# Designs tried in a protein design run: peptides against a protein of PDB entry 5T59. Part 133

Target 1, 112 residues: chain A of PDB entry 5T59
Amino acid sequence: TTPTMQSTSLLTEHLGYPPISLVDDIINAVNEIMYKCTNAMEKYLMQRNIIGKKDFSDEIKIGTAKLESLLENSVDKNFDKLELYVLRNILSIPSDLLEENRFRLLHHEKLV
Target 2, 90 residues: chain B of PDB entry 5T59
Amino acid sequence: EHIRFQRLVQVCNKALEESIRKLQSWEKIHECFPNYGQTREGIENLTVCQQQVIKLWSNLSRVEFDAIFHERSIEEKLNQLDDLINKARS

## One batch from the design tools (peptide; made by RFdiffusion4, then SolubleMPNN)

Design b2_p23_5_s1 (from b2_p23_5, 12 letters changed)
Fold by OpenDDE base, seed 3:
Structure b2_p23_5_s1 (fold): chain B 112 residues (1-112), chain C 90 residues (1-90), chain A 23 residues (1-23)
Amino acid sequence: as target 1 above (112 residues)
Amino acid sequence: as target 2 above (90 residues)
Amino acid sequence: EEEIDEKEERKLLEELRKYIEEL
């Protein structure tokens, strides 16, 4: 089942933030990690760009860019799947509970 | 029974593992540095780089994701959600 | 596998560790 406005509202009240905010944090984090990794690779290799009398700087720059692109594509694909799964299967409310009864439970727990 | 937080951890780990899969391939790494990788020193440098980047990926993701989960209190909130659902069905 | 330069490995570790410590 797909998330509804009602489920989003109820979950927002329960969590204290919209469900999508958690996913955004996760995605932002992995993107930051990704670029830190690729930046580190480039810097390390650029410090070792001369072998013998040959300068491999251009190849290193191109190669690390290719790896970055490869990683970006994989991250995008896999974390798009993660987003859908989390919102549909983890941060979700069963349809049979999407009634006034569920709303009462949340209010009751907050008052106790 | 609490299941949602466990599933969250599992799906995060899966996404991280699948994302780094191609960097774990020496063939893919070497293809990006065809001439550099034809030298002994180049191979050594690439080998060390590949190994340590994978470790960095793992360590950074662990620290950052744990921080997110803590800041969002997501384990507690998901456990409560499980409890609410179970209570409503009883 | 192939023998590597331990000194260079340590250099990379130190460089990469900076990112971990900044968290």
Scores: peptide ipSAE 0.117, ipTM 0.893, DockQ to the pose 0.016
Fold by OpenDDE base, seed 4:
Structure b2_p23_5_s1 (fold): chain B 112 residues (1-112), chain C 90 residues (1-90), chain A 23 residues (1-23)
Amino acid sequence: as target 1 above (112 residues)
Amino acid sequence: as target 2 above (90 residues)
Amino acid sequence: EEEIDEKEERKLLEELRKYIEEL
């Protein structure tokens, strides 16, 4: 279920970095992408804020903010699930390898 | 036998797809711009935005995630992990 | 699918391209 300290240590040694660092990179990246997308959309629409003789600037700002919020919520939800899945099911050490004899095997493989 | 990296890619794609799903809904887009979207030009502008933002989302995520995977050498590391696990179980 | 103005599409793409090139 939850990664153990031993598992984290072994994975850190294997990866060269803590497993959470990979997840952090992914989450930071998607957040950056998210804001780039919404920012570009807002700028585009703000350049086209007047239709006919009506100014829609306020609506565009509010609307884009709502879209951003909607996307933020979805990103947070789905990438929280991703984090849990990656740390529990991908970057994980089976109990078999956490035993003393298997732990030595991992070190042996690394040193050979 | 090498399954962990495949799973990583799959879960990343799923998270990305699920995250952008609501933006793929025209109804959701229109709800954010109720009056703007009642104009012909507004609809056109929103349509272009929706289409291209989704493309940008896909393209940027592909490039950035691939870069992360490369920088972290995660495919190789996960394959090695699979091999170690398989060897230990043999 | 609704027909879109190609000129407007290009303008948006240009705006979006700014972020792509920063990668």
Scores: peptide ipSAE 0.131, ipTM 0.896, DockQ to the pose 0.016; fails the geometry check
Fold by OpenDDE base, seed 1:
Structure b2_p23_5_s1 (fold): chain B 112 residues (1-112), chain C 90 residues (1-90), chain A 23 residues (1-23)
Amino acid sequence: as target 1 above (112 residues)
Amino acid sequence: as target 2 above (90 residues)
Amino acid sequence: EEEIDEKEERKLLEELRKYIEEL
């Protein structure tokens, strides 16, 4: 099930930040890592672009761009799944705890 | 008793592993450099590049994700959440 | 498996190292 406004509020209070903020941090991090990896790959290969009498600079640029694109697509797909899983199954409050009496418990535990 | 943080780590690892899977394929790497990869030196360069990029991916993700988890105190918070849920059900 | 040039490997490691140090 999708997170409710109520659960989001409670989790925000508990965490000190909205649940989505954690996911955003993770996604931002992996994106940064991704581009660092592909950039390093391109630079490394471009330093080795000449083999014999042939210049492979164009092929390297195109090839690394293709790999970056493949990685981007894979990261996007897998971390979209991650986001959904985290928000629904990890940073979630069971429905029975969203009842009035359970809601009070969560607030009470924070205040005491 | 405490399961949510373990699940978070697991799903993060899974996402990272699946994301890098295509780069782990020599076939995919070679396809991107069809002529370059037909040379001995090219194959060597691609091999080293592939291995080290995968290593970099793993190392960077470990460091960055650990930093995020620490900054967000997520292990503690998730453990507390588990405790709250268990307490409410007892 | 083909033998990898150690010099080239070191170059890549050095290139990649700078990203690690920035963390």
Scores: peptide ipSAE 0.123, ipTM 0.894, DockQ to the pose 0.016
Fold by OpenDDE base, seed 2:
Structure b2_p23_5_s1 (fold): chain B 112 residues (1-112), chain C 90 residues (1-90), chain A 23 residues (1-23)
Amino acid sequence: as target 1 above (112 residues)
Amino acid sequence: as target 2 above (90 residues)
Amino acid sequence: EEEIDEKEERKLLEELRKYIEEL
């Protein structure tokens, strides 16, 4: 169910970049955001690690690591689905446009 | 008429929403900090963290994704793609 | 639902805001 080479070539010409590049940008961005979020949370809690006479530093470190792992798994799952959807349903060329005459039309429209 | 860019935005929002779903669960947050969350101050700190991290997630993703879409001119390109497809079918 | 400390909320917001500004 992977996009055809022909479709990829046409879309690359149209977009000015391979379709997968857009997805890569999105995935890289969300991963960066994810780690910024978890890092900020850990830092905030570590600044508040002592309550009363008890130091919760170890628990905070472990807990935030667990949350990060949980978020990582969810991001991976959902953005893998996103990748498939985008490449199959958004950045896709219908079969009727993959015909020879339509292929030339798309190329012609790009040049005109 | 123009539907592809709208779908892109929708699927991005869905992926972001589903990704943060578990962090929206107070129970899940508390489970990660079982003893810390037994203290009043701990609960308060975790509550603030949960609330504001979700906001940060939303804000950062909005800014970054909009930047990507702009840099890639994806709305224009997808609209053009829609037009080409519609023209070919007419 | 527990009452939050507004001062602590502001501190977190400040910490988190740093990342927003770095974008």
Scores: peptide ipSAE 0.136, ipTM 0.895, DockQ to the pose 0.016; fails the geometry check

Design b2_p23_5_s2 (from b2_p23_5, 13 letters changed)
Fold by OpenDDE base, seed 3:
Structure b2_p23_5_s2 (fold): chain B 112 residues (1-112), chain C 90 residues (1-90), chain A 23 residues (1-23)
Amino acid sequence: as target 1 above (112 residues)
Amino acid sequence: as target 2 above (90 residues)
Amino acid sequence: EEEIDEEEERKLLEELREYVAKQ
């Protein structure tokens, strides 16, 4: 089921916020977590950059950057799928209910 | 029947798990540190680092996503949505 | 419509558990 303007409006009324706002929160959170993880990894290894009198700082910086890029690509891919799934299958209203009945129910529930 | 919130949790977990999958590969980790990983001490450090990152990813995602779900009251709202839909069909 | 592959999710969780157990 593809989201429509009508379903978005009804869901916004029900939720108190647009459905996309939930997805935005999730995506923003995972991006923040991602960079915290890669930063922690770099910091940990940079504290251990000298082995056998050899300085591996440059390799560590490059390596952690590569891992960050890999993680970024994976996050983007998987959470794009998540966004699509949530909006189509979770925060959705069946088409047969998008008529007057759904709106009536929301109105009725608020008055009772 | 309440199903939407369960699905939300499932899809979030799936996305998180799939995203971190590559970091679970020792081969991929080692490839990023070819010379560092040729030393015994380097291997040990990378191993610990890998474990810590995976744990950090899991812990932070749990805390942050739970906070989002709470702030958005999404479990309650999705349960209500399920109920409304079921009621409309009856 | 899009579906969640629960079996793949289970497998991934199992792989993680095995990874931790081997350390």
Scores: peptide ipSAE 0.032, ipTM 0.888, DockQ to the pose 0.023
Fold by OpenDDE base, seed 5:
Structure b2_p23_5_s2 (fold): chain B 112 residues (1-112), chain C 90 residues (1-90), chain A 23 residues (1-23)
Amino acid sequence: as target 1 above (112 residues)
Amino acid sequence: as target 2 above (90 residues)
Amino acid sequence: EEEIDEEEERKLLEELREYVAKQ
């Protein structure tokens, strides 16, 4: 179910933060992790850039950049899907709970 | 009964696994280093590098995502949401 | 969950983000 203004408000009240904030944290984290991984890879290989008196530094830089691009594209695609799934299927409220009587139940539980 | 947090963990793991899939391909790695990978020593270095990056990806994601889930109290909140929904439908 | 193509997914995500941003 696609989020509505009502469901977003109710979930924000329940969570203490907007549902999108959780997704933002996750996406920010994976982007940071992605950079750390590619940086580590480049550093590791650059420490081993000379083989048989041949310097492979340029190839290593280009190669790691290509891998970073591949990883970035994959992260973007898969975590876009994650965002959609989380907001539609996890952080969601069934339509029956958006009715007046069920709405009161949510507020009642919060106050107790 | 409690299902939403389980789903969250599952979808996070799936996204992480699918994201790192290309780096798990030796062919993809080798293609990025065509001349370096033609040397014995280069192949050895790439092999170790690939393994280390995958492990780093897994470890960092576990630690960071667990921290997020804790800071947001998401397991508790999702369990409560499940309970509210189940109560409403009883 | 529904199986959707990449273009439809992109549109839905954009709409969702815009909607949330306006809240």
Scores: peptide ipSAE 0.150, ipTM 0.901, DockQ to the pose 0.399
Fold by OpenDDE base, seed 2:
Structure b2_p23_5_s2 (fold): chain B 112 residues (1-112), chain C 90 residues (1-90), chain A 23 residues (1-23)
Amino acid sequence: as target 1 above (112 residues)
Amino acid sequence: as target 2 above (90 residues)
Amino acid sequence: EEEIDEEEERKLLEELREYVAKQ
């Protein structure tokens, strides 16, 4: 099923917030975690940048940046799928109930 | 029957696991540090770093996602949604 | 070697946690 204005309104009433807000929280959290991980990794390696007579600072910076980009792409891909799945299959009201106006049960239960 | 929250947890875990998959590859890590990884100390540093970053990813994700789920009361709300839908069909 | 590995692991974990805590 595809989200509609009607289903979004009903779910917002039920949840107390728009369905997209949950997804936004999840995506914002994983993005924050992602950058914390890569930045911490870079910092750790930069503290160990000299081995023998060689300074690997440039390689560490470039390498960590590559890993960050790789992780960014993977996060974007997988959490885009997550967003779609959550909004279509989890935070959703079956279309048959909407078509038959049986969705009013959600509103009725709130008022009771 | 309650199914929506279980599915939410499953898809979140799957997204997290798939996102970190490439960092779990030693070959991929080594490719990013080709010269650094040719030294004994470099290999040791990268090995420890890889392991701990993966752990950090997992731990932070667990804590943050649980906090989100709690703040949004999503388990309760999804269970209620399941119940409401089932009731409407009865 | 095991001791060195454990020490390095501990140091990394500590530094990573400290970094996160400061953010």
Scores: peptide ipSAE 0.068, ipTM 0.878, DockQ to the pose 0.015
Fold by OpenDDE base, seed 4:
Structure b2_p23_5_s2 (fold): chain B 112 residues (1-112), chain C 90 residues (1-90), chain A 23 residues (1-23)
Amino acid sequence: as target 1 above (112 residues)
Amino acid sequence: as target 2 above (90 residues)
Amino acid sequence: EEEIDEEEERKLLEELREYVAKQ
């Protein structure tokens, strides 16, 4: 089920922040982690760039960039799925509770 | 009883695991370093590098995601949400 | 969850983000 304006408002009140903010934190974190991982990989290999008097620096840079692209695409894909799942199935209010004035439960519980 | 936070953790772990899967492929790693990986020493370096980056990925994700969950009080909030929904249906 | 292609998923996410931003 897709979030509604009503459910988003209620969840925002309950959480103290919009549901999307949690997802944003997660996505920002994984992007930072991704960069740190690829940077570490490049640095590690660059410290070992010479084998048998041959300098592999260019190949290492290109190869690491390719891996970064692969990882970036995978992160994008999988965390897009995560975003949809979280907003639809975790940070969600069942539709039946948004009907017949039952949607007021969260708001009412906070005020009372 | 309380299921939403468990699901959040599960989906986060799944996303992390699926994301790093490509780096877990030795074939893909080797393809990115075709000449470097044809040397004995290069293979050794790539092997260690692969292991280290996977470990770094796992460690950093654990620390950062736990921090997010704590800062957002998401376990408590999701448990409360479960309780509210269950109460409404009772 | 329902299986959708990547392009459709991207569109849905974009629509969702726009929807939330307008609230």
Scores: peptide ipSAE 0.156, ipTM 0.903, DockQ to the pose 0.404

Design b2_p23_5_s3 (from b2_p23_5, 14 letters changed)
Fold by OpenDDE base, seed 1:
Structure b2_p23_5_s3 (fold): chain B 112 residues (1-112), chain C 90 residues (1-90), chain A 23 residues (1-23)
Amino acid sequence: as target 1 above (112 residues)
Amino acid sequence: as target 2 above (90 residues)
Amino acid sequence: EEEIDEEEERKLLKELKEYIKKQ
C-alpha cells in the first residue's frame, strides 16, 4: 500500500524526520560506496597498466567503465526496490493506527 | 514481536548482495578486460581487484549503514512502532 | 578462474589493501 499523507505525517512525528530521509541516506551511501569501489579498482589497475611491453591503459579505462555501468544499473534496480519496500512495508502505519483513537494513543505515548 | 528493524536489515543486505552479484562473476570481470586478462600478471591483478573490491563493498556498506541506522535511531523507532501497532491491535 | 601463485596473490592483496586504505 502506498503511504498516505496522514501516515507520512505520523511517521515523521514519530521518527523525527520524514521516512524518505532514511531511504535517501541509504541510497546516498551506497552510491558513494559504489564509486569508491570502482575508482579504487581503476586506479589500482592503472598503476599496473603496463605488462611486458604493452600498455593496457585504454582497455583498463574502458573495462572499468563497463563494470561501473554494470554496478550502477544493479544498484539502481535493487535500491529502487528497497525504497519501495521500506516505505510500504517497514515505515508504514496500519489502517488501525490511522484512526483518531489510535492517533491519540501515539500522541500519548510520545508524551509519556 | 519486533520485526520491522530485522526486515530493514534483511532488505538492505539483500539489496547489497544483489547489487554486487555480477562483480562476483570472474567471467564477467574477464570479459571487461579481454586482452589484459590474457596475461599472467593481468589475471593476478584482476583477481586481487575482484576479491578486494567485493570486500571493500561489504565493509564500507556495513560501516555506513550501521552509522545511518544509529544516527536515525531507526532500531528504537521501529521497535516503538511495532509496540504501538501491537498495542493498538490488543 | 585460473590459478595463480599464492604467494604473489598474498603480496598483491596486501598492496591493494594498503592502497584502498589510503583512498
Scores: peptide ipSAE 0.134, ipTM 0.885, DockQ to the pose 0.014
Fold by OpenDDE base, seed 4:
Structure b2_p23_5_s3 (fold): chain B 112 residues (1-112), chain C 90 residues (1-90), chain A 23 residues (1-23)
Amino acid sequence: as target 1 above (112 residues)
Amino acid sequence: as target 2 above (90 residues)
Amino acid sequence: EEEIDEEEERKLLKELKEYIKKQ
């Protein structure tokens, strides 16, 4: 199920930031790592683009682009799943805690 | 007891592992470099690249994710959330 | 996969890390 506005507000208060901000940090990090890795590989291979008398520069550029695309698609798919799971199952508040009396308890625990 | 942070770590590891899985396939790597990979030297270069990129992926992700978790104090916050839920249900 | 010289592996690792660090 989709997180409610109430649960988001409560979690934001508890965390000090919106739950989605954590996911954004994770996704941004993995994307940065992904491009750094693929770019580094491309540069390495481009430094070794000539074997014998053959220049493989074009193939290397195309090949690394394909690998980057493959990895990008996989990252997108798997971290979309991660986002849903985290927001629905980890950074979530059970319905019983969303009741008025439970909400008061949460505030009481924070203030005491 | 405390389960949410453990689940967070697990799902992050799973996402990272699944994301890099195709890059771990030599067949997939070779398919991207069909002619380059037909040379001895090309195979060597690709193999080294594959191995080291996977290592870098793992190492960088570990460092960066740990930094995020620390900066967001997520373990503590999730443990507190577990405690609150358990207390409310007791 | 072909067996690769450890020295070549170290060279790649160094170059990759340096590139990433530089970025």
Scores: peptide ipSAE 0.148, ipTM 0.891, DockQ to the pose 0.016
Fold by OpenDDE base, seed 5:
Structure b2_p23_5_s3 (fold): chain B 112 residues (1-112), chain C 90 residues (1-90), chain A 23 residues (1-23)
Amino acid sequence: as target 1 above (112 residues)
Amino acid sequence: as target 2 above (90 residues)
Amino acid sequence: EEEIDEEEERKLLKELKEYIKKQ
């Protein structure tokens, strides 16, 4: 079920970039978003760190770090699955089209 | 007829939804702030923060993923791929 | 005790978004 070199080459020609590049963009984006969200959350709570006579700054820092870790683990797990699915089932070429007699099908259609 | 791009969007949404699931749990949020969450004001702050960070997650991901899809012309390319495969099987 | 104002929610969202933009 792993993409072949042939399929990767054909898809790269069709897309104008390697299939993995799309996945990389997606993963990089979600990681950036993840840290932005947790950082913003921490800042908001730190602006509200004193309730009554008690300062909760330390608890807020630890708590937000824990949430970040939970989110990191979930992102890693789910987007690893996404990567496999995209490369195997979306950015894929059926085996019958990978035969030598159909090798240049995508290239030919692009030129026509 | 065109199925690949739809599947891409679906799998992206699923990954995003599953990733944020822990933050959607009030119990998990409260566990991270056990003493802060024992105060009325703390509960209010956490509740608002939880709701809005989830919205930020969704909004930012939508904007960024749409930008990626546009920059990579992926809808067009996947539709073309579907068409090419269908033609080859005709 | 857990009642929150919708306006406060909107304010938080705005604040968080602005913070992210400035980073």
Scores: peptide ipSAE 0.139, ipTM 0.890, DockQ to the pose 0.016
Fold by OpenDDE base, seed 3:
Structure b2_p23_5_s3 (fold): chain B 112 residues (1-112), chain C 90 residues (1-90), chain A 23 residues (1-23)
Amino acid sequence: as target 1 above (112 residues)
Amino acid sequence: as target 2 above (90 residues)
Amino acid sequence: EEEIDEEEERKLLKELKEYIKKQ
């Protein structure tokens, strides 16, 4: 089922933050990790850019950029799917519970 | 029964595994460095880089995602959500 | 697969670990 305004409000109250904030943290983290990985690779190879009498610096820069782009595309695709799945199937409330009874349960648990 | 946090971990792992799959391909790596990879030393350097980057990816993702889950108290919150739903249906 | 220099592998690992510590 598609997330509703009501479910978002209830989950925000339960979590202490909007559900999307969790997804944002995850996506931001993986993007940071991605660039750390590609940066590390480039630096390592650039320290080993000369083999024999040939300088491969330009090829290394281009090659690492290509790998970065490839990884970016894959991350975007897979974590877009993750976002949809998490918001629809994990951080979700069944439609039959989206009534006053659910609201009461949430408040009751907070008071106890 | 608590199921939501387990699903969260599973979908995160799947996304991470699928994202790094291209870098696990030696052919893809070699294609990015066609001339560098024609040298013995180049092949060795690329091999080391490939292996270590994959390890770095795995280690960093584990540490960072665990930190997020802890900071957001998501396991506890999802367990509570499961309990609330089950209670409402009983 | 081809044999690699284990020393180079250790060096890269060390460099990566140091990089992580600085972040």
Scores: peptide ipSAE 0.115, ipTM 0.886, DockQ to the pose 0.016

